# Peptides against a protein of PDB entry 8YVU: the designs that were tried, part 69

Target 1, 39 residues: chain A of PDB entry 8YVU
Amino acid sequence: PQLCYILDAILFLYGIVLTLLYCRLKIQVRKAAITSYEK
Target 2, 160 residues: chain B of PDB entry 8YVU
Amino acid sequence: TWLTVLKKEQEFLGVTQILTAMICLCFGTVVCSVLDISHIEGDIFSSFKAGYPFWGAIFFSISGMLSIISERRNATYLVRGSLGANTASSIAGGTGITILIINLKKSLAYIHIHSCQKFFETKCFMASFSTEIVVMMLFLTILGLGSAVSLTICGAGEEL

## One batch from the design tools (peptide; made by RFdiffusion4, then SolubleMPNN)

Design b2_p14_4_s2 (from b2_p14_4, 12 letters changed)
Fold by OpenDDE base, seed 4:
Structure b2_p14_4_s2 (fold): chain B 39 residues (1-39), chain C 160 residues (1-160), chain D 39 residues (1-39), chain A 14 residues (1-14)
Amino acid sequence: as target 1 above (39 residues)
Amino acid sequence: as target 2 above (160 residues)
Amino acid sequence: as target 1 above (39 residues)
Amino acid sequence: DELLKLFLDLLLSF
């Protein structure tokens, strides 16, 4: 059970990191789209 | 195209493969240091007895390193070498998945047969621990195989 | 322990889905950047 | 640790 909880913690952390990266990338896409629209 | 996307992510896939390999080695080392697998009855640690965490990690590490080097230097000979290494790693990963699935089935069968309700019993604890570790290794192996296959496809596309 | 394993499976699946979405989003950013460069 | 940093740097570069 302890190992399972450790794995959960790792996967949870990984999910958080991926979510942050996804959000940052989404912001970049939006900025690129706005720049393309203004041209 | 899919090939172009995979080529651009080749270095990332290689790093991911190396990381996966290192994690597999760490798990193998931890299990070997904490548990005496040779004294454990049954086939609940068959993947570890086969040495998969070690040789599999080596194959994935080599494949990942070659992929990174190939991408950085962008040389034809490195592309061929990376293709060969990634192909070998893909085969190793597939074999590893097979071994891990067999191990998982045996571990689960053991738990079901013995009706392991008491977690603190040595045999049931070991079977549960094995199941947890095997599941973790299976996930890592799937990730590694995915990266190796992707790198193989990229390398094959560059040779054509 | 069973609930922990189920959680692991869910988190793992979530991680895979997020990785795929991140890759797709990255491709979109690259396409947008190329389009902006050609203008 | 270096591999992790490399991985993180690579993730951040993408």
Scores: peptide ipSAE 0.518, ipTM 0.807, DockQ to the pose 0.049; fails the geometry check
Fold by OpenDDE base, seed 5:
Structure b2_p14_4_s2 (fold): chain B 39 residues (1-39), chain C 160 residues (1-160), chain D 39 residues (1-39), chain A 14 residues (1-14)
Amino acid sequence: as target 1 above (39 residues)
Amino acid sequence: as target 2 above (160 residues)
Amino acid sequence: as target 1 above (39 residues)
Amino acid sequence: DELLKLFLDLLLSF
């Protein structure tokens, strides 16, 4: 049971990091799309 | 363009494989050091008895290292070597998943047969502990397999 | 304890999906960057 | 630890 909680913590942290990276990347895509639309 | 994207992903996938390999090796070493698997009755540690944490970790580690080296040096012979290693790692990962699934089934069956309500019983504790470790190993193996397959596809695309 | 394993499965699936989405998004950003460079 | 740092640096570089 304790190992399961440790795995949950690792996976949760991984999910948070990926979500942050995804959000940053999504913002970059939006900025690139706006720049392409202005040209 | 697609090849350049795949190359940048190759290094990341290689690092992921190495990390997965190191974690698998660490778990294998810890389990072997703390528990004498040979004296444990049942097949709850069948994956460990088969040595999967070791040979699987070696395959993933080699595949990851070769992928990183191939990406850095951009040599044709390294690309072929990486492709071969990734293919071997993919096969090893698939085999590992099969072994781990069989181990999980045996562990779960053991828990059901012995009606493990008392976690203080050594056999039930070992079965539960094995189940947890095998699940972790299964997740790591799936990650490694995904990385190896991705690298194999990338390498095959570069050779064509 | 059973809930922990279910959570592990959900988090793992979430991680895989996010990884795939991140890769797709990264490819889109690179395509947008190349298109911007060609203009 | 070095591998983790390498992984984190690689993740941040993407």
Scores: peptide ipSAE 0.515, ipTM 0.806, DockQ to the pose 0.052; fails the geometry check
Fold by OpenDDE base, seed 2:
Structure b2_p14_4_s2 (fold): chain B 39 residues (1-39), chain C 160 residues (1-160), chain D 39 residues (1-39), chain A 14 residues (1-14)
Amino acid sequence: as target 1 above (39 residues)
Amino acid sequence: as target 2 above (160 residues)
Amino acid sequence: as target 1 above (39 residues)
Amino acid sequence: DELLKLFLDLLLSF
């Protein structure tokens, strides 16, 4: 039971980190697309 | 396009594979150190008795290391070796999943037979603990298999 | 206890999906960068 | 520790 909750915490943290990275990457894609359009 | 993506992530996949292997090995070592599996009634720890954490970790570690070395040195012989190791690791991962599923079924059956409503009973606690560890190992094995398969596809693409 | 395992499964699935999306997005960033460089 | 550092460096490289 405790291990299950520990695993949940780890997976939750992993999900948060991935979400942040995804958001940052999405912003980069948008910036790159805008720069490409202006050229 | 997919092959190109996988090629760029080969090192990451290799590291992930090694990490997965290390975690599996650690879990196996901890369980073997804390619990005397040989004296536990039933086949609740059948995956551990089969030695999956050990041989699985070895296969994944070797595969991951070879993948990383192959990517860094970019030598033809290393690429072929990595492909072979990743193929072997993929097979091992599939076998591991099967073993873990069987273990999980046995653990669940044990819990059902003994009507483990009281969580603090020693036998029920052990069965529950086994179930939790097996589930964790199953997830790790799936991740490892995914990485090994991805690396195998990448290696096959490089040979073509 | 059962809820914990269900949560683990959901979080695990979420992690896989996010990883795939991250990979796809990374490819898009690279493609956009290449296109921008060729212009 | 080296593996962890390698993993972190790899993550940061992406």
Scores: peptide ipSAE 0.508, ipTM 0.802, DockQ to the pose 0.047; fails the geometry check
Fold by OpenDDE base, seed 3:
Structure b2_p14_4_s2 (fold): chain B 39 residues (1-39), chain C 160 residues (1-160), chain D 39 residues (1-39), chain A 14 residues (1-14)
Amino acid sequence: as target 1 above (39 residues)
Amino acid sequence: as target 2 above (160 residues)
Amino acid sequence: as target 1 above (39 residues)
Amino acid sequence: DELLKLFLDLLLSF
C-alpha cells in the first residue's frame, strides 16, 4: 500500500514535468513553423 | 509568448476542468450513495460533509464551460465572464485543497490513534477508504486548480 | 488500496502517452531544424 | 489538434 502512494506521487510529478516539457516543445515547433513560413 | 500558448490551449484546459469536475461529482455521488456519511463518527469524511465534491464540481464545470464558450464565440463579454468564472474556480480549488488536506490529516490521525492493525475492522476500513478517496480527490482538485489558474492567467492577459 | 492501483494504472498510461507524444514532437522539431538549416 | 477537437466535441456532446 505504501508503495502505491509513492508510485502515485512519482507518476504525478512525472506527468506534470512531461506536460511542461511538452508545452515547451510545442511552442518551439510552432515558432519553427512560423519562422519557416516567413522565409 | 507563454500567454499566447495558454490562449491556444484554452479549450483543452476547459475540457480538462470539466472532466475533473465531473469525476469529482461522480465520486461524491457514489460515496454519498454507498455510505451514510452522516452516521459515520469522526471527521474522516469532513470534505464530503462540507459538500466540496458537489459545489466544487459545479464551480469547475461552470468555469470550464464558460471558457470553452468564450473561446469559440470570441465575444468580449464572454471573455470577461469566463475570467470571472475562472477566478471563482481558482478560489474554490484552493479552498478545496485546504479542506482535503485537513480531511487527510484527520483520517491519518484516526488510523494512528486506533492502531489500525486489523484492516478488516469497520472503522479502520472506513478510515483507509476515506484516505484513498481524499487522495484521489486531492489529485483531481490540483489538476482542476491548475487548469483554472491557467485559464485565469490567459483571460487576464487578453484583457490587458 | 485497490483504488490507488487503478490510479497508478491511469497515471502510468498517461505518462506513456505523453512520452510518445513528446518523442513525436521532438522528432518534428529536429526535422524542422534540419529543414531550416538546409535553407 | 484534430484529436483534441474530437475530444472536445465528444465532451460537448454529453
Scores: peptide ipSAE 0.489, ipTM 0.796, DockQ to the pose 0.036

Design b2_p14_4_s3 (from b2_p14_4, 10 letters changed)
Fold by OpenDDE base, seed 2:
Parts: C-alpha cells; structure tokens; sequence
Structure b2_p14_4_s3 (fold): chain B 39 residues (1-39), chain C 160 residues (1-160), chain D 39 residues (1-39), chain A 14 residues (1-14)
C-alpha cells in the first residue's frame, strides 16, 4: 500500500523529468532544422 | 533505420540493463534480510524462493557489462560474446516474467482465500507486501527484457 | 489500493513511451547537426 | 567503486 504510493511518486517524478528533457530536445531539433534551412 | 537507432543507444541500453539488474538484486537482498522466506506460509514469495532476483540479476548484469565493453572496444569477439549474453539474458528475462506472474497469481489467490479486508493482519500484510514487490520486480524485468532484446537485435544486425 | 496499482501501470507505460520518443528525438538532433555541419 | 564510477560517467555522457 504505502510502497505503491512511493513507486507512484518515483514514476511520476521520472515522467516529469523525461517530459522536460523531451521538450528541450524538441526545441533543439527545431533550432537545428531552421539553421540548416537558412544555409 | 531502426538498427542504426539501436546501435547508437546500445550503451544506454546496457547501462539500463545493469541498473535494472542491480535494483532487482537490491530488492532480493532486502527481502531476504528482512523476511525469512523459508518460514513464510504459502507460496506468496515463490519468485524469491526460486532465486529469480539473484540469478536474473546476474544474467542481466553480465549481459549489460558485456554489451558496454563490446561497444567500447569494438572487437568482433566481444560483439559475439555480447550477443550470446544478451540472448541468454532475454531468455532469462522471459522466464523471470513467467515466474513473477505465477507468484502474483498465488499472492492474489492468498488474499482472496483469507478475505484480507484488514491490512494490519500479519498474513494479509505479508501477502500484500509480496504483491507489491512482485509487481515492481515485474516492471523491472520487463524493462530489462526490453533492453536485452534490443541489444540482441543490434548485435545480430552488426554480424549481418 | 487498486487505484494505486492502476496508476503505477499507467505511469510505467508513460515512462516507456517517453523514453522511446526521447531516443528518437535525440537521433533526429544528431542527424540534423551532422547535416548542418556538412553544408 | 570503479565500476560505479564508470556507470556514472556513462550516464553523464548521455
């Protein structure tokens, strides 16, 4: 019971971190694509 | 191509496999240190009695380490060894999933038989704890199997 | 209690999907960077 | 300890 909630917290935190990293990476891809198009 | 993607992530997959193995080993050691599984009534810890956290962790650790070493040294003999180890690890992971599912069924059956409405009862608490640990181990095993299979596919692609 | 386990499953699946997407995106960033360097 | 350090270095390189 309590262990389940602890696991939920860890997984939730992991999901948030991954989402942030994904967003940052997506922005980098877009910037790189724009730079390549302007050349 | 998918193979190119797997090649680039091979080291990451190997690390993930090792980490999964270490976590499984930690869970196994903690459970064995806190609980005397041999004296627990029923088969609610059948996966632990079978020693899955230990041998599974060993297989995953070896396969992960070999995969990382193979990628770093880029030697043909290491690639073949890693492929073999990852294949063995994949088989072990599949077996582990089966064992864990059986354990989960037994734990759930135990809870049903004893009508565990009160969590603070010792037997019901143990069954519930077993269920939670088995679920966590199942998730970790699925992750490990996924990494091992991915590494196997990558290694097979390198040999072709 | 049952809801906790369901939440664990959903969060776990979400984590796997995000990891795969992150890997794909990382590869795209690398490809875009290489293409921009070759120009 | 060296293995752990290697693992951490690998993790940081990603």
Amino acid sequence: as target 1 above (39 residues)
Amino acid sequence: as target 2 above (160 residues)
Amino acid sequence: as target 1 above (39 residues)
Amino acid sequence: NRLLELLLQILLDF
Scores: peptide ipSAE 0.495, ipTM 0.798, DockQ to the pose 0.041
Fold by OpenDDE base, seed 5:
Structure b2_p14_4_s3 (fold): chain B 39 residues (1-39), chain C 160 residues (1-160), chain D 39 residues (1-39), chain A 14 residues (1-14)
Amino acid sequence: as target 1 above (39 residues)
Amino acid sequence: as target 2 above (160 residues)
Amino acid sequence: as target 1 above (39 residues)
Amino acid sequence: NRLLELLLQILLDF
């Protein structure tokens, strides 16, 4: 049970980090699309 | 730039809030249906006794719905309403986290006092179950608070 | 403990889905960068 | 049903 809670904490942290990275990457894709449209 | 990103993610954040609210409501109803909280000794289910899964779910649902409607219709009154609802949801989320942390501490203290090595005992099982439910609700509340805060920042940025 | 394992399964699935979406988004950023370089 | 469709559309837009 203790290992399960530790795994939950790690997976939760990983999920938060991935969500932030995904948001940043989505911004980059949108910036690239805008730059391509302006050319 | 950051505000434009948050604006584009408003629908996702709103949906996340609604989903989180629905999950919290489901857990609340399941716990109330399976367990008679009124007959449970101690404050192991203090968050449920306070009704947080219900009123918190309502606040998050309203906030999420208003955020989605505000983004789609792009009306000034909806933007202000969404900002107000998200602010209220953020406050509710913060209060909910506090209540859940207090409940978690009480549940953990109960487990330590009774030296619960065998989970088959009714009291130890209830304390462990409470701890698990509170942890899940805490994670959901943190996610809901994050979405509400993000929507609040986005709404505040649109008013500036 | 059983609920903890269920939560682990949900978080793990969420992590896998986010990783796949992140990879797809990263490929899109790379394609956009290549297209911008060719213009 | 409309809420579920909206959720699915948001998920597909990602």
Scores: peptide ipSAE 0.498, ipTM 0.797, DockQ to the pose 0.041; fails the geometry check
Fold by OpenDDE base, seed 3:
Structure b2_p14_4_s3 (fold): chain B 39 residues (1-39), chain C 160 residues (1-160), chain D 39 residues (1-39), chain A 14 residues (1-14)
Amino acid sequence: as target 1 above (39 residues)
Amino acid sequence: as target 2 above (160 residues)
Amino acid sequence: as target 1 above (39 residues)
Amino acid sequence: NRLLELLLQILLDF
């Protein structure tokens, strides 16, 4: 039971980090697409 | 650049806000239907007694709807309304987090004071259940607050 | 306790979906980088 | 249903 709450916290933190990384990566893809379009 | 990214994600943030609000409302309704909170002694369900799941859900729902409408219609008057609603939702979310933290402290204190070794005791079970529900509500409130704050920053950036 | 396990399942599923999306996006970034290098 | 469709559209656009 206590392990469940710890797991929730870890998964929640992991979700936040992945969301931030996903957003950064999406921005990079968009920048790359814009750069390729301007060439 | 960050403002531009957030502007493109306004609809997603609005939908997330509405979804969070609906889940909070559902939890509040279920808890009120299953448990008679008025007959439970102590402040284990203080957040529910304060009606947070209901008014919080209303604020988040209105904020999310206004954000979606503002983005879709792209009208100047809707932008101001959305900014106001998102600001109000952000304040409501912050207040909700405070209430939930207080409720968690009271619930944990109750568990420690009564030395809940027997989980099957009704009082200990209710305190544990309250703690679980409040934690879930806290996560949802943090998500809603994050979306509301993001939308507020986007709206403020558009007005400048 | 049961609610904790349900939350764990949801967060775990969310983490898997985000990981898959991140991998797809990373592949797209790599493809875009290769395409820009060949021009 | 419209909310679900909107969510699906957002997910597909991502």
Scores: peptide ipSAE 0.494, ipTM 0.789, DockQ to the pose 0.041
Fold by OpenDDE base, seed 4:
Structure b2_p14_4_s3 (fold): chain B 39 residues (1-39), chain C 160 residues (1-160), chain D 39 residues (1-39), chain A 14 residues (1-14)
Amino acid sequence: as target 1 above (39 residues)
Amino acid sequence: as target 2 above (160 residues)
Amino acid sequence: as target 1 above (39 residues)
Amino acid sequence: NRLLELLLQILLDF
């Protein structure tokens, strides 16, 4: 059970990191779309 | 095209492969350090006894590194080298998945046969621990194999 | 312990889905950047 | 160390 909780923590951390990266990428896409629209 | 997308993600796939390899190596070393697998009866740790976390991690690491280097330098010889390494890693990954599945079946069979109700019993604890670790390694190996196969397809596409 | 394993599976699936979405989003960003450069 | 730095750089570039 302890190892399972450790794995959960690692996967949770991985999920958080991916979510942050996804959010950053989404912001970049939006910025690129706005720049493309203004041109 | 799908091949173009894979080529653009080659570095990412390589990094993912290296990371997967490192995680597998870490798990292997931790398990070997915490548990004396040689004294455990049965085939609960068959994948560890076969040394999969070690050689698998090596193959995936080499494949990932070669893929990254190949993408950065864009040299024909590196592309061929990366293709060879990724092919080898794909074979290793497939073999690893097979070994891990066999290990999982044995571990689960052990748990079912002995009707492990008490988790604190040494044998049941070891079987459960093995199952957990093998599942983790299986997921990592699937990810590594996916990256290696993707890189192999990319490399093959560049040679054609 | 069983709930922990279920959570691991869910988190793992979530990680895979996020990785795929991240890759797709990255491709979109690159396409948007290329389009912006050509204009 | 160089490999780790390369991996970190790649990770940061993504």
Scores: peptide ipSAE 0.503, ipTM 0.802, DockQ to the pose 0.041; fails the geometry check

Design b2_p14_4_s4 (from b2_p14_4, 11 letters changed)
Fold by OpenDDE base, seed 3:
Structure b2_p14_4_s4 (fold): chain B 39 residues (1-39), chain C 160 residues (1-160), chain D 39 residues (1-39), chain A 14 residues (1-14)
Amino acid sequence: as target 1 above (39 residues)
Amino acid sequence: as target 2 above (160 residues)
Amino acid sequence: as target 1 above (39 residues)
Amino acid sequence: NDLLLKLLELLLSF
């Protein structure tokens, strides 16, 4: 049971980090698309 | 730049907030249907006794819906309404986290005091079950608060 | 303890989906960068 | 955006 709670914490933190990275990457893709459209 | 990002993700944040609210409401309904919380001794279900799953879900649902409507209609009056609702939801989320932490401490203390070596004892089982539900509710509340705060920042940026 | 395992399963699935989406988005960014370089 | 719209429609359908 203790391992389960530790795993929950790790997976939760991983999910938050991935969400932030995904948002950053999505912004980069959108910026690249806008730059491509302006050319 | 960050404000622009939040504006683009406003609908996603609103949907996340509504989903969190719905899950919270479902958990509250299930617990109330399966367990007679009023008859359980101790404060292991203090968050449920306070009605947090219900009023918290209402606040988050309203905030999420208003945020989505505000983004879709792009009306100034809706932006202000959404800002107010998201601010209220942020306060509610913070209060909810506090209540859940207190409940978690009481549940853990109960398990420690009664030396719950026998998991199948009714009181120990209820305390353990409460702890698990409170942890899940805490995660959901953190997600909801994060979305509400993000929407509040986005709305405040639009007012400036 | 069973609820903890259910939460682990949900978070694990969420992490996998986000990882796949992140990889897909990263590939899109790379393709956009290559296209921008060729112009 | 399409996935978000589908998710929103799913949520509104309940």
Scores: peptide ipSAE 0.485, ipTM 0.790, DockQ to the pose 0.038
Fold by OpenDDE base, seed 5:
Structure b2_p14_4_s4 (fold): chain B 39 residues (1-39), chain C 160 residues (1-160), chain D 39 residues (1-39), chain A 14 residues (1-14)
Amino acid sequence: as target 1 above (39 residues)
Amino acid sequence: as target 2 above (160 residues)
Amino acid sequence: as target 1 above (39 residues)
Amino acid sequence: NDLLLKLLELLLSF
């Protein structure tokens, strides 16, 4: 049971990191779209 | 387009494969050091008895390393070598998943048969521990297989 | 223990989905960058 | 440690 909780912690951390990276990429896409619209 | 994307992520996939392999080796080593699998009754640790954490990890590590080296040096011989290694790793990963699923079924069956309510019993504890480790290994193997398959597709695309 | 395994499955699935979305988003960013370079 | 740092740099480069 303890190992399961450790795995949960790792997967949770992985999910958080991926979410942050996804948010950063999404912001970049939005910035690129705005720049392309202004040209 | 897909091939180009995979090529750009080849190093990342290789690193992921190596990390997966290293984690598998670590778990295998820990289990072997803490538990005497040979004295445990049943096939609860069949995947470990088959040596999958070791040979599988070796294949994944070699495949990942070759993929990274191939991408960095862009040599034809390394590309072919990486393709071969990744193909072998993909096959190994598929085999590993099969072994782990079989092990998981046996472990779950064992828990069901013995009605393991008390985890203090050695047999129930071992079965539960096995299921947890096998599930972790299964997840890692799926990740490794995904990376190996992706690398194989990249390599095949470069050869065509 | 059962809740832990369910959580593991959910987090694992979430990780896979996020990875796929991240890859798609990365491709979009690259396409946008190429388009901006051609202008 | 150097390998881990290289791995981190590689991960951050993506």
Scores: peptide ipSAE 0.475, ipTM 0.795, DockQ to the pose 0.045
Fold by OpenDDE base, seed 2:
Structure b2_p14_4_s4 (fold): chain B 39 residues (1-39), chain C 160 residues (1-160), chain D 39 residues (1-39), chain A 14 residues (1-14)
Amino acid sequence: as target 1 above (39 residues)
Amino acid sequence: as target 2 above (160 residues)
Amino acid sequence: as target 1 above (39 residues)
Amino acid sequence: NDLLLKLLELLLSF
């Protein structure tokens, strides 16, 4: 049971990091689209 | 387009594969050092008895290293070698998943037969521990297989 | 213990989905950058 | 890319 909780913590942390990276990447896509539209 | 993406992430996939292999090897070593698997009753650790954490780790490590070297040197012979190694790693990963599923079924059956409500009993604890380790190994094996397949597709695309 | 395993499965699935979405988004960023460079 | 390079160097150091 302790190993299960450790795994949960690792997976949870991984999910948070991926979510943050996804959000940052989404912002970059939007900025790139705006720059392309202004040209 | 997808092939281009895989090529750009080839080094990342290779590193992921090596890390997966190292983690699998570490788990195998720890389990073998802490537990005398040969003396444990039943086939709760059948995946470990089959040596999967060891040979699987070797295959994934070699595949990952070859993929990284191939990407860095960009030589045709290295690309072919990486393709072969990744194909072998993909096969090994599939076999590993099968072994782990069988082990998981045996462990769950053991828990069910002995009605392991009290996890403090040695046999029930070992079965539960085995189940947890097998699940972790299964997840790692799936990740390794995904990376190996991706690298195989990337390598095949370079040969075309 | 059963709840822990269920949580592991959910977090694992979430991680896979996020990884796929991240890859797709990264492709979009690259396509947008190429299109912007050609203009 | 830098993080990946650092991770690769770490792996090669073992």
Scores: peptide ipSAE 0.483, ipTM 0.792, DockQ to the pose 0.037
Fold by OpenDDE base, seed 4:
Structure b2_p14_4_s4 (fold): chain B 39 residues (1-39), chain C 160 residues (1-160), chain D 39 residues (1-39), chain A 14 residues (1-14)
Amino acid sequence: as target 1 above (39 residues)
Amino acid sequence: as target 2 above (160 residues)
Amino acid sequence: as target 1 above (39 residues)
Amino acid sequence: NDLLLKLLELLLSF
């Protein structure tokens, strides 16, 4: 049972980190698209 | 720049808020259907007794729907409505987090005081179940609050 | 304990979906960068 | 199911 809670914490942290990374990547894609249109 | 990014993700945030609300509602319904909370002694289900899974889900659902509609129609009146709804949802989410934290503390205190080594004892089982549900609800509420706050910031930025 | 396993399943699924989305975005960023260098 | 599919499509579009 304790291992399940630890797994929950790890998966939750992973989800948060991935969400942040996804947002950052999305911003990068947008910046790259803008730069491509300006050239 | 941040405001522009949030505006473009407004619909996604709204959908996330609706999903969070639906999950909260489902959890509330399941708990109410499986367990008779009124007959449970103690404050281990204080968040459920307060009806948070229900009214919180309603607020988040309304806020999310309004945010999606506002983004799709791009009308000023919808933006203001979404801003108001998201502000209300943010307040509701903050209140919900507070209630859930209090419930979690009570549940953990109960487990600690009664030295719940026997998991299958009714009281310890219920306290453990409450702790698990409250943790899940807390995570969902944090996600919902994050989306609501983000949508509120987006709406406020559009009004300026 | 059963609820913990359900939460694990949901978080795991969420993590997989986010990972796939992240990979797709990363590919898009790379494509956008290549297009920007070719112009 | 249609609403869920639309929601999934919306999520995937972002």
Scores: peptide ipSAE 0.483, ipTM 0.800, DockQ to the pose 0.047

